# Peptides against a protein of PDB entry 4N7V, part 30

Target 1, 222 residues: chain A of PDB entry 4N7V
Amino acid sequence: TLRSITSPLVAHRLKPIRQKTKKAVVSILDSEEVCVELVKEYASQEYVKEVLQISSDGNTITIYYPNGGRGFPLADRPPSPTDNISRYSFDNLPEKYWRKYQYASRFVQLVRSKSPKITYFTRYAKCILMENSPGADFEVWFYDGVKIHKTEDFIQVIEKTGKSYTLKSESEVNSLKEEIKMYMDHANEGHRICLALESIISEEERKTRSAPFFPIIIGRKP

## One batch from the design tools (peptide; aimed at target 1 K96)

Design b2_p18_5_s2 (made by RFdiffusion4, then SolubleMPNN; from b2_p18_5, 5 letters changed)
Fold by OpenDDE base, seed 2:
Structure b2_p18_5_s2 (fold): chain B 222 residues (1-222), chain A 18 residues (1-18)
Amino acid sequence: as target 1 above (222 residues)
Amino acid sequence: DEEEEEEEEIEELIEELD
């Protein structure tokens, strides 16, 4: 099943973006829908031959072929669905489209990993918790030039000297120099606070059914 | 296969954004 490969993508709270390759364009729209446009070149003009439009919650996929598959000239936004439209639920998506959906999902997840959910300014650093899940990326930009980037898979450290390295195990973290451990301790504290705030704010958001509370900024740069 | 080429392009796009 498609669900065994990927979960429905989640594009909520993401800003509009449009990224182009030679043969495809991926967009997040103002509506928070995700569009994959498949592009073909003909007579030195690019045409969109197929579009996958995915709802913000990932559960509905609309597939259409502009001009009956002849294509529509590539523009600054996806062509409107006018001909040969099919609509599927996530669980009923034909297998031939699964890989394209997976790519859309990966793109959205990447954008989420770069989208601030919580920005927290401490005395020493700017901390940022990202939108991706599970295990949201967490970045710490110390005002003195040190950077720590935490992901689910690794911790990247950039020292004041510009020396960069990646830690992939707890043993490597424990082997850090004492001076770097101080930065790591501060980063971990900032991370803990952001996670705690995320939980509290999310619960209040659920209760109030208000407009999205995120993204949020806490404190200010000194 | 045109579909495989399209998939590769999307994959490259993701890699470029990483």
Scores: peptide ipSAE 0.031, ipTM 0.661, DockQ to the pose 0.357
OpenDDE base, seeds 1, 3, 4, 5: peptide ipSAE 0.025, 0.026, 0.030, 0.024; ipTM 0.624, 0.630, 0.646, 0.618; seeds 3, 4 fail the geometry check

Design b2_p18_5_s3 (made by RFdiffusion4, then SolubleMPNN; from b2_p18_5, 6 letters changed)
Fold by OpenDDE base, seed 3:
Structure b2_p18_5_s3 (fold): chain B 222 residues (1-222), chain A 18 residues (1-18)
Amino acid sequence: as target 1 above (222 residues)
Amino acid sequence: SEEEEEEKEIEEMLKELE
């Protein structure tokens, strides 16, 4: 099943973006829908031959072939759907489209990992919890130049000297120099606070049923 | 194939974003 390969993508709160390659264009629209346009060149003109339009919650996929498969000239936005439209739920998506959906999902996940959800200024650092889930990326930019980047898989440290290294196990974290441990302790505390605030704010957002509260900025740079 | 070219371009696009 598609679900065994990937979960439905989530594009809520993401800013519009359009990324072009030679053969494809991926976009997040103002509507927070995700579009994958497949591009073919003919007579020195680029045409969109196939479009996958995925809902912001990833559960609905609309597929269409502009001009009956002849293609529509590539523009600054996806072509409008024609009368030849197929609509699928996530669990009913034909297998031939699974890889394209997976690429859209990876794109969205990457964008989410770089999209601030909570920005928290401490006395020593700017902390940023990102939108990706589970295990959201967490970045700490210390005002003295130290940077810590936490992901679900690793911790990257950039020291004042510019020395950079990646930690992938608890033993490596425990072997850190005492000076670096102090930065790590602060980063971990900031991370804990951001996660707690995310939970509280999300609960209030659910109760009010209003416009999204995120992204949010807490505090100010000293 | 056309499909293989599309997949390669998507992969390259993802690398450019990283």
Scores: peptide ipSAE 0.034, ipTM 0.703, DockQ to the pose 0.345
OpenDDE base, seeds 1, 2, 4, 5: peptide ipSAE 0.033, 0.031, 0.030, 0.036; ipTM 0.709, 0.682, 0.673, 0.718; seed 5 fails the geometry check

Design b2_p18_5_s4 (made by RFdiffusion4, then SolubleMPNN; from b2_p18_5, 5 letters changed)
Fold by OpenDDE base, seed 3:
Structure b2_p18_5_s4 (fold): chain B 222 residues (1-222), chain A 18 residues (1-18)
Amino acid sequence: as target 1 above (222 residues)
Amino acid sequence: EEEEEEEEEIDEMLEELD
């Protein structure tokens, strides 16, 4: 099943972006929908031959072939849907489109990992919890130049000297110099606070059924 | 043949994102 490969993508609160690769253009639209345009070159001109338009919640996929499959010249935005439109739910998506959906999902995951959900200014650092889930990326930018980047898989440390290293196990974290442990302790506390605030704010957002509360900024740079 | 070319194209696209 498609679910065994990936979960439905989530593009809510993401800013519009358009990224061209060699064979495709992927876009997040103002509507927070995600478009994958499959590009072919003919006579030194690029044409969009197929478009996957995915809803912001990832559950609806609209597929169309511009200009009756002849293709439409590549432009600054996806071509408008024509008469030959197919609409699928996530669980009913034909297998031939699964890899293209996976491409869209990976792109959205990457964008989410770089999109601030909570920015929290402490006395010593700017902390940023990102939009990706589960296990959102967490960045700490200390005002003295130290940087810590936490993911589900690793912790990257950049020291004042510019020395950088990656920690992948608890043993490596425990082997840190005492000076670096102080930064890590502060980063962990900032992370805990951001997660707690995310939970509280999300619950209030659910109750009010209002406009999105995120992204949010807490505190001020000193 | 066209389906195999599409699969290779998608694999290249996925590698460009990693």
Scores: peptide ipSAE 0.040, ipTM 0.718, DockQ to the pose 0.734
OpenDDE base, seeds 1, 2, 4, 5: peptide ipSAE 0.043, 0.033, 0.034, 0.030; ipTM 0.737, 0.668, 0.654, 0.642; seeds 1, 2, 5 fail the geometry check

Design b2_p18_6 (made by RFdiffusion4)
Pose (drawn by RFdiffusion4):
Structure b2_p18_6 (pose): chain A 222 residues (1-222), chain P 18 residues (1-18)
Amino acid sequence: as target 1 above (222 residues)
Amino acid sequence: EEEEEENERFEETEEEEE
């Protein structure tokens, strides 16, 4: 059952983005709702045969077929719903559409992995903690020119040369130049600070009922 | 209840299309 494979998507605090493609148009609206529009081409013009709209918390799904000849003319914004529409909870979503919800879930998870939650400026680097929690990606751009990309699984180093390589395990990073560990440790300290900063601020946020405390930009690029 | 009626109508439309 859907929920066997996937968890409801989270599109909160994400910026509006629209993505055209040969098959469909997947987007995130200003209301932070995820919209998936299936697209067909006819008479050198594009038609829409189905629209999936998912709530910001991913719990509510609305699907409407503007069933009519020629479908729906493709525009830059999602079309208004018709009368032959549907609404389901996440658990009550039919066996159909499951392939499409999973696609929307990946789209969102990809977007969160490139959405800054906390931006921290150190003496040596620009530090960014992303949105894809838990274990969000961590990216470090040293003013020196070196780039470090941290994942729950990976550590990725891009030297000033452009010489790039990936370090997966603790043993692999130990196989190091004892100079690059400075970049590694400074980035890890920055990661420690951002995870700590995120916790005490999101804690205050649960104490409040206000506009989101994210994203944050801390310090300034010297 | 109104939403269940709408969903039934929607499913019937899918069956007719098939």

Design b2_p18_6_s1 (made by RFdiffusion4, then SolubleMPNN; from b2_p18_6, 11 letters changed)
Fold by OpenDDE base, seed 1:
Structure b2_p18_6_s1 (fold): chain B 222 residues (1-222), chain A 18 residues (1-18)
Amino acid sequence: as target 1 above (222 residues)
Amino acid sequence: DEDEKLNKKFEELLKKLE
């Protein structure tokens, strides 16, 4: 099943973006829907031959073939749906479209990992918890130039000198110089706070039927 | 620099289509 290889993509709260390659264009629309346009070149012109439009919650996939399958000139946005539109639920999506959906999902995941959900200013750093899940990326930009980037898989450190390295185990973290450990401690504290705030705010958001609370900025740069 | 890295990841991903 499609569910066995990926979960429904989640594009809520993401800003519009359009990314092109030779073969395809992927977009997040103002509506927070995700579109995959399959592109073919003919006579020095690019044409969209197929479009997958995925709902913001990933559960509905609309597929259409512009201009009766003849293709439509590539523009700055996906072409409007024509006749012969097919609509599928996530669980009913034909297998031939699974790969395209999977890469749409991965694209969204990448965008989410770079999309601030919570920005928290401390005395020493700008902390950012990203939208991706599970294990959201967490970035700490210290005002003195040190940067720490935490992911589910690793921690990247950029020191004042510009020296950069990646830590993938607890042992490596424990072997850090004392001065770097201080930055790590601060980063970890900021991370803890952001996660706590996310939980609290999300709960309040659930209790209300108001507009989304995120993204949120806590504090201000000194 | 960070934007460039992100773009590279996107390109690599999209090249795998078809």
Scores: peptide ipSAE 0.030, ipTM 0.652, DockQ to the pose 0.022
OpenDDE base, seeds 2, 3, 4, 5: peptide ipSAE 0.028, 0.031, 0.030, 0.026; ipTM 0.636, 0.660, 0.644, 0.637; seed 3 fails the geometry check

Design b2_p18_6_s2 (made by RFdiffusion4, then SolubleMPNN; from b2_p18_6, 10 letters changed)
Fold by OpenDDE base, seed 5:
Structure b2_p18_6_s2 (fold): chain B 222 residues (1-222), chain A 18 residues (1-18)
Amino acid sequence: as target 1 above (222 residues)
Amino acid sequence: SELEKKNKEFEELLEKLE
């Protein structure tokens, strides 16, 4: 099943974006829907032959073929659905569209990993917890130029000199120079605080059933 | 995979947008 290989994508709170590759264009719309446009080139002109429009919660997929399947010239936005429209739920999506859905899902996940959910200013750094889940990315931009980027898979460190390296195990973290450990300790503390705040704020959102509280900014730059 | 290649391309584009 599709569910065995991916979960429904979640595009809530994401800003509109449009990214083109050789064979596809992926967009997040103002409505927070996600569109995958499949592009073919004919006589040096790019045409959209197929569009997958996915709801913001990922549960509804609308598929259509512009211009009766002949394709519509690639533009700055997805073509309007007019011909050969089909609507599917996530669990009823035909297998032939699974790869395209996964493509959309991965794109959304990437965007989420670059979308601030919580920005927290400390005395020494700007800390940012991103929207991706599980294991949201966490970035720390120290005012002196040091940067730490934490993901579920690794920690990247950029030192003042511009020297960069990636840590993939606790052993490597423990082997860091003492001066770098100080930055790491601060980053970890900021991370802990952001996670705690995320939990509290999310619970309040659930209780109040109001408009989203995120993204949120805490503190001020010194 | 083709998907992985596309994702890499997207990642590079996203980094440029920051």
Scores: peptide ipSAE 0.032, ipTM 0.625, DockQ to the pose 0.023
OpenDDE base, seeds 1, 2, 3, 4: peptide ipSAE 0.029, 0.031, 0.029, 0.030; ipTM 0.637, 0.625, 0.635, 0.638; seeds 3, 4 fail the geometry check

Design b2_p18_6_s3 (made by RFdiffusion4, then SolubleMPNN; from b2_p18_6, 9 letters changed)
Fold by OpenDDE base, seed 2:
Structure b2_p18_6_s3 (fold): chain B 222 residues (1-222), chain A 18 residues (1-18)
Amino acid sequence: as target 1 above (222 residues)
Amino acid sequence: SALEELNKRFEELLKELE
């Protein structure tokens, strides 16, 4: 099943974006829907042959073939749906479209990992908790130039000298220089605070059922 | 892959916007 390889994508709170490759263009629309345009080149002109439009919650997929399958010239936005439209639920999506959905999902997840959910300014750093889940990315930009990027899989450190390295285990973290450990401790504290705030704010958002509270900024840059 | 290309270009774009 499609669910065995990916979960429904979640594009809520993401800003509109359009990213082009040779074979496809992926867009997040103002409506927070996600569009995948499949592109082919004919006579030095790019044409959109197929479009997958995915709802913001990932549960509905609308597929259409512009200009009766002949394709429409690639433009600055997805072409309008034609009369020949197929609509599927996530669990009923034909297997032939699974790779394309997975492409959209991975793109959205990447965007989420770069989309601030909580920005927290401390005395020493700008901390950012991102939108991706589970295990949201967490970035710390120290005002003195040190940078720490935490993901579910690794921790990247950029020192003042510009030296960069990646830590993939607790043993590697424990072997850090004492100076770097101080930065890591601060980063971890900021991370803890952001996670706590996320929980509290999310609970209030659930209770009020109003417009999204996120993204949020806490504090000011000194 | 198309996704790899997309991700690469996207990362480059993000760096430019920082």
Scores: peptide ipSAE 0.036, ipTM 0.660, DockQ to the pose 0.021
OpenDDE base, seeds 1, 3, 4, 5: peptide ipSAE 0.033, 0.031, 0.031, 0.030; ipTM 0.680, 0.660, 0.669, 0.666

Design b2_p18_6_s4 (made by RFdiffusion4, then SolubleMPNN; from b2_p18_6, 10 letters changed)
Fold by OpenDDE base, seed 3:
Structure b2_p18_6_s4 (fold): chain B 222 residues (1-222), chain A 18 residues (1-18)
Amino acid sequence: as target 1 above (222 residues)
Amino acid sequence: SEIEELNKKFEELLKKLE
């Protein structure tokens, strides 16, 4: 099943972006929908031959073939759907489209990992909790130049000297120099606070049923 | 950019798409 390969993508709160490759263009629209345009070159002109339009919650996929399958000239936005439109739920998406959906999903995951959800200024650092989930990326930019980047898979440290290294196990974290451990402790505390605030704010957002509260900025740079 | 790097990683995959 598609679900065994990936979960439905989530594009809520993401800013619009359009990224071109040789064979495709992926876009996040103002509507927070995600579009994959498959591109073919003919006579030195690029044409969009197929479009996958995915809802912001990833659960609905609309597929159409511009200009009756002949293709529509590549432009600054996806071509409008024609009368030949197929609509699928995530669990009913034909296997032939799974790779394209996976591409869209991975792109959205990357964008989410670079999209601030909570920005928290401490006395020593700018902390940023990103939109990706589960295990959201967490970045700490210390005002003295140290940087810590936490992901679900690793922790990257950039020291004042510019020395950079990646930690992938608890043993490596435990072997850190005492000075670096102090930065790590602060980063972990900031991370805990951001996660707690995310929970509280999300609950309040649910109760009010209003416009999204995120992204949010807490505090200011000293 | 990181996004551009990811796109490059998918080029071979996209090339095989129908």
Scores: peptide ipSAE 0.035, ipTM 0.673, DockQ to the pose 0.028
OpenDDE base, seeds 1, 2, 4, 5: peptide ipSAE 0.032, 0.033, 0.032, 0.030; ipTM 0.633, 0.632, 0.624, 0.629

Design b2_p18_7 (made by RFdiffusion4)
Pose (drawn by RFdiffusion4):
Structure b2_p18_7 (pose): chain A 222 residues (1-222), chain P 18 residues (1-18)
Amino acid sequence: as target 1 above (222 residues)
Amino acid sequence: EESEIDEDTALEELEEEL
């Protein structure tokens, strides 16, 4: 059953983005709702045969077929719903559409992985904690020129040269120049600080009923 | 019949733009 494989998507605090493609148009609206529009081409013009719209919390799914000859003319914004529409909860979503919800879930998870939650400026680097919690990606751009990309699984180092390599495990990073560990440790301290900063601020947010406390930009690029 | 989206190409193009 859907929910065997996937959890409801989270599109909160994400910026509006629209993505065209040969098959469909997947987007996140200003209301932070995820919209998936299937697209067909006819008479050198594109037609829409199905629209999936998912709530910001991913719990509510609305699907409408503007069933008509020629479908729906493709535009830059999602079309208004027709009358032959549908609405389901996440758990009550039919066996159909499951391939499409999983696609939308990945789309959102990709966007969050490139969405800054906290931006921290150190003496030596620009630190960014991303949105894809838990275990969000951590990216460090040293003013010195070195780039470090941290994942729940990976550590990625891009030296000033452009010489790039990936370090997966604790043993792999220990196989190191005792100078690059400074970049590694400074980035890890930055990661420690951002995870700490995120916790005490999101705790205050649960105490409040206001506009989101994210994303944050801390300090300034010297 | 239910149609399917080409996930690998669509997400790869999006990842490049990001």

Design b2_p18_7_s1 (made by RFdiffusion4, then SolubleMPNN; from b2_p18_7, 6 letters changed)
Fold by OpenDDE base, seed 1:
Structure b2_p18_7_s1 (fold): chain B 222 residues (1-222), chain A 18 residues (1-18)
Amino acid sequence: as target 1 above (222 residues)
Amino acid sequence: EEEEIDEEEDLAKLEEEL
């Protein structure tokens, strides 16, 4: 099943973007829907041959073939669905579209990993908890030039000298120089605070059922 | 048939822009 390969994509709270590549254009719309335009070149002109429009919650996929399958000239936005529209739920998506859905999902996940959910300014750093899940990325930009990037899989450290290295285990973290441990301790504290705030804010958001509270900024740059 | 999308290249390009 598609569900065994990927979960439904989640594009909520993402800013609009349009990324053109050689074979596709992927967009997050103002509606938070995701569009994949499949592009073919013919006689030095690019045409959109197929469009997948995915709902913000990833559960509904609308597929259409512009201009009766002849293609529509590539423009600054997806072509409007006019003919031969198919609508699928996530669990009923034909297997032939699974790769394209996965492509959209990975695109959205990458955007989420770079989309601030909580920005927290400390005395020493700008901390950012991102929108991706599970295990949201967490970045710490120290004002002195040190950077720490935490993901589900690793911790990347960039020292003042520009020296960069990746830590993949607790043993490697424990082997850090004392100076770097101080930065790591601060990063971990900032991370803990952001996760706590995320939980509290999300609960209040659920209760109020108002406009999204995120993204949020806590504190100010010194 | 549509040529397969080079997902790795596309994601790498996106990462550079974000």
Scores: peptide ipSAE 0.151, ipTM 0.804, DockQ to the pose 0.793
OpenDDE base, seeds 2, 3, 4, 5: peptide ipSAE 0.111, 0.129, 0.121, 0.128; ipTM 0.790, 0.795, 0.793, 0.795

Design b2_p18_7_s2 (made by RFdiffusion4, then SolubleMPNN; from b2_p18_7, 8 letters changed)
Fold by OpenDDE base, seed 1:
Structure b2_p18_7_s2 (fold): chain B 222 residues (1-222), chain A 18 residues (1-18)
Amino acid sequence: as target 1 above (222 residues)
Amino acid sequence: EEEEIDEEEDLSALEKSL
């Protein structure tokens, strides 16, 4: 099943973006829908032959073939749906479209990993919890130039000298120099606070059923 | 023939732009 290889993509709160590649254009629209345009070149002109339009919650996929499958000239936005539109739920998506959906999902996940959900200013750093899940990326930009980037898979450290290294195990974290451990301790505290605030804010958001509370900024740069 | 999307190249390019 499609669900065995990916979850429904989630594009909520993402800013509009349009990324052109050799064979595709991926967009997040103002509506927070995701579009994959499949591009072919003919006579030095690019044409959109197929479009997958995915709802912001990833559960609905609309597929259409512009200009009756002849293609539509590539523009600054996806071509409008015309005739011969197919609409699928996530669980009913034909297998021939699974790779294209996965492509859209990975695109969205990458954008989410770079999209601030919570920005928290401490005395020493700017902390940023990102939108991706599970295990959201967490970045700490210390005002003195040290950077720590935490992901689900690793921790990257950039020291004041510009020296960069990646930690992939707890043993490597424990072997850090004392001066770097201080930065790591602060980063971990900032991370804990951001996760706690995310939980509290999300619960209030659920109760009020109003406009999204995120992204949020807590504190100010000293 | 559906030209296969080079997903890894495309994601790498995207990452550089974000």
Scores: peptide ipSAE 0.256, ipTM 0.839, DockQ to the pose 0.801
OpenDDE base, seeds 2, 3, 4, 5: peptide ipSAE 0.229, 0.242, 0.227, 0.249; ipTM 0.831, 0.834, 0.831, 0.837; seed 2 fails the geometry check

Design b2_p18_7_s3 (made by RFdiffusion4, then SolubleMPNN; from b2_p18_7, 7 letters changed)
Fold by OpenDDE base, seed 1:
Structure b2_p18_7_s3 (fold): chain B 222 residues (1-222), chain A 18 residues (1-18)
Amino acid sequence: as target 1 above (222 residues)
Amino acid sequence: EEEEIDEEEDLAALEESL
């Protein structure tokens, strides 16, 4: 099943973007829908031959073939659907489209990992919890130039000297120099606070059923 | 023939742009 390969993509709260590649254009629209335009080149002109339009919650996929499958010239936005539109739920998507859906999903997940959900200014650093899930990326930009980037898979450290290294185990973290441990301790505290705030804010958001509360900024740069 | 998308190259290019 498609679900065994990927979960429905989630594009909520993402800013509009349009990324041109060799064979595709991926967009997040103002509506938070995701479009994959499949591009072919003919006579030095690019044409959109197929479009997958995915809802912001990833559960609905609309597929159409511009200009009756002849293709439509590539423009600054996806071509509007005209005729021969197919609409699928996530669980009913034909297998021939699964790779294209996965492509869109990975695109969205990458954008989410770079999209601030919570920005928290401490006395020593700018902390940022990202939108990706599970295990959202967490970045700490210390005002003195140290950077820590936490992901589900690793911790990257950039020291004041520009020396960079990646930690993949607790033993490596425990082997850090004492001065770096201080930065790590602060990063971990900032992370804990951001996760706690995310929980509280999300609960209030659920209760009010209003516009999204995220992204949010807490504190100010000293 | 559906030309296969080079997903890894495309994601790398995206990451550089973000």
Scores: peptide ipSAE 0.277, ipTM 0.846, DockQ to the pose 0.806
OpenDDE base, seeds 2, 3, 4, 5: peptide ipSAE 0.248, 0.266, 0.255, 0.266; ipTM 0.835, 0.841, 0.838, 0.841

Design b2_p18_7_s4 (made by RFdiffusion4, then SolubleMPNN; from b2_p18_7, 8 letters changed)
Fold by OpenDDE base, seed 5:
Structure b2_p18_7_s4 (fold): chain B 222 residues (1-222), chain A 18 residues (1-18)
Amino acid sequence: as target 1 above (222 residues)
Amino acid sequence: EEEEIDEESDLSALEKSL
């Protein structure tokens, strides 16, 4: 099943972007829909031959072939669907499109890992909890130049000297210099606070059924 | 023949742009 490869993508609260590559253009639209444009070059011109338009919740996939499959010249936005439109649910998506959906999902997940959900200013650092899930990325930018980046898989440290290293186990974290442990302790506290606030805010958002509360900024840079 | 998307290269390019 497609679910065994990836979960439905979630593009809610993401800012619009358009990334062109050699064979594809991926966009997050103002509507928070995700478009994958498959590009083919012919006579030194790029044409969009196929478009996957995925809903913001990832559950609906609209597939169309611009200009009756002849292709439409690549532009600054996806071509509008006009004819030969197929609509699928996530669970009914034909297998031939699964790789393209996975591509869109990975793209969105990467964007989410770089999209602030909560920004929290402490006395010593700017802390940022990102939109990706599960295990959202957490960045701490200390005002003295130290940076800590936590992901589900690793912790990256950039010291004042510019020395950078990656930690992948608790034992490596425990082996840190005492000075770096102080930064890590502060980062962990900031992370705990951001996760607590995320939980509280998300619950209130659910109860009120209001417009999105995120992204949110807490505190000010000293 | 649909040429496969180079996903890793594309994601790397995206990461550099973010």
Scores: peptide ipSAE 0.361, ipTM 0.870, DockQ to the pose 0.773
OpenDDE base, seeds 1, 2, 3, 4: peptide ipSAE 0.359, 0.352, 0.354, 0.349; ipTM 0.869, 0.867, 0.868, 0.866

Design b2_p18_8 (made by RFdiffusion4)
Pose (drawn by RFdiffusion4):
Structure b2_p18_8 (pose): chain A 222 residues (1-222), chain P 18 residues (1-18)
Amino acid sequence: as target 1 above (222 residues)
Amino acid sequence: DLPDFPEEPPEPTNEFKL
């Protein structure tokens, strides 16, 4: 059953983005709702045969077929719903559409992996904690020119040369020039600080009922 | 990157299940 494989998507605090493609148009609206439009081409013009719209919390799914000859003319914004529409909860979503919800889930998870939640400026680097919690990606751009990309699985180092390599495990990073560890440790301290900063601020957010406390930009680029 | 978008035959319905 859907929910065997996937969890409801989270599109909160994400910026609006629209993505055209040969098959479909997947987007995130200003209301932070995820819209998936299936697209078909006819008479040198594109037609829409199905629209999936998913709530910001991913719990509510609305699907409408503007069933008509020629479908729906493709535009820059999602079309208004027709009358032959549908609405399901996440758990009540039919066996159909499951391939499409999973696609939307990945789209959102990809976007969150590139959306800054906390931006921290150190003496040596620009630190960014991303949105894809838990274990969000951590990216460090040293003013010195070195780039460090941290994942729950990976550590990625891009030296000033452009010489790039990936370090997976604790043993692999220990196989190191005792100078690059400074970049590693400074980035890890920055990661420690951002995870700590995120916790005490999101805690105050649960105490409140206001506009989101994210994203944050801390300090300034010297 | 993302894979190709899946396609299914159309099935118009009018249902509300919350």

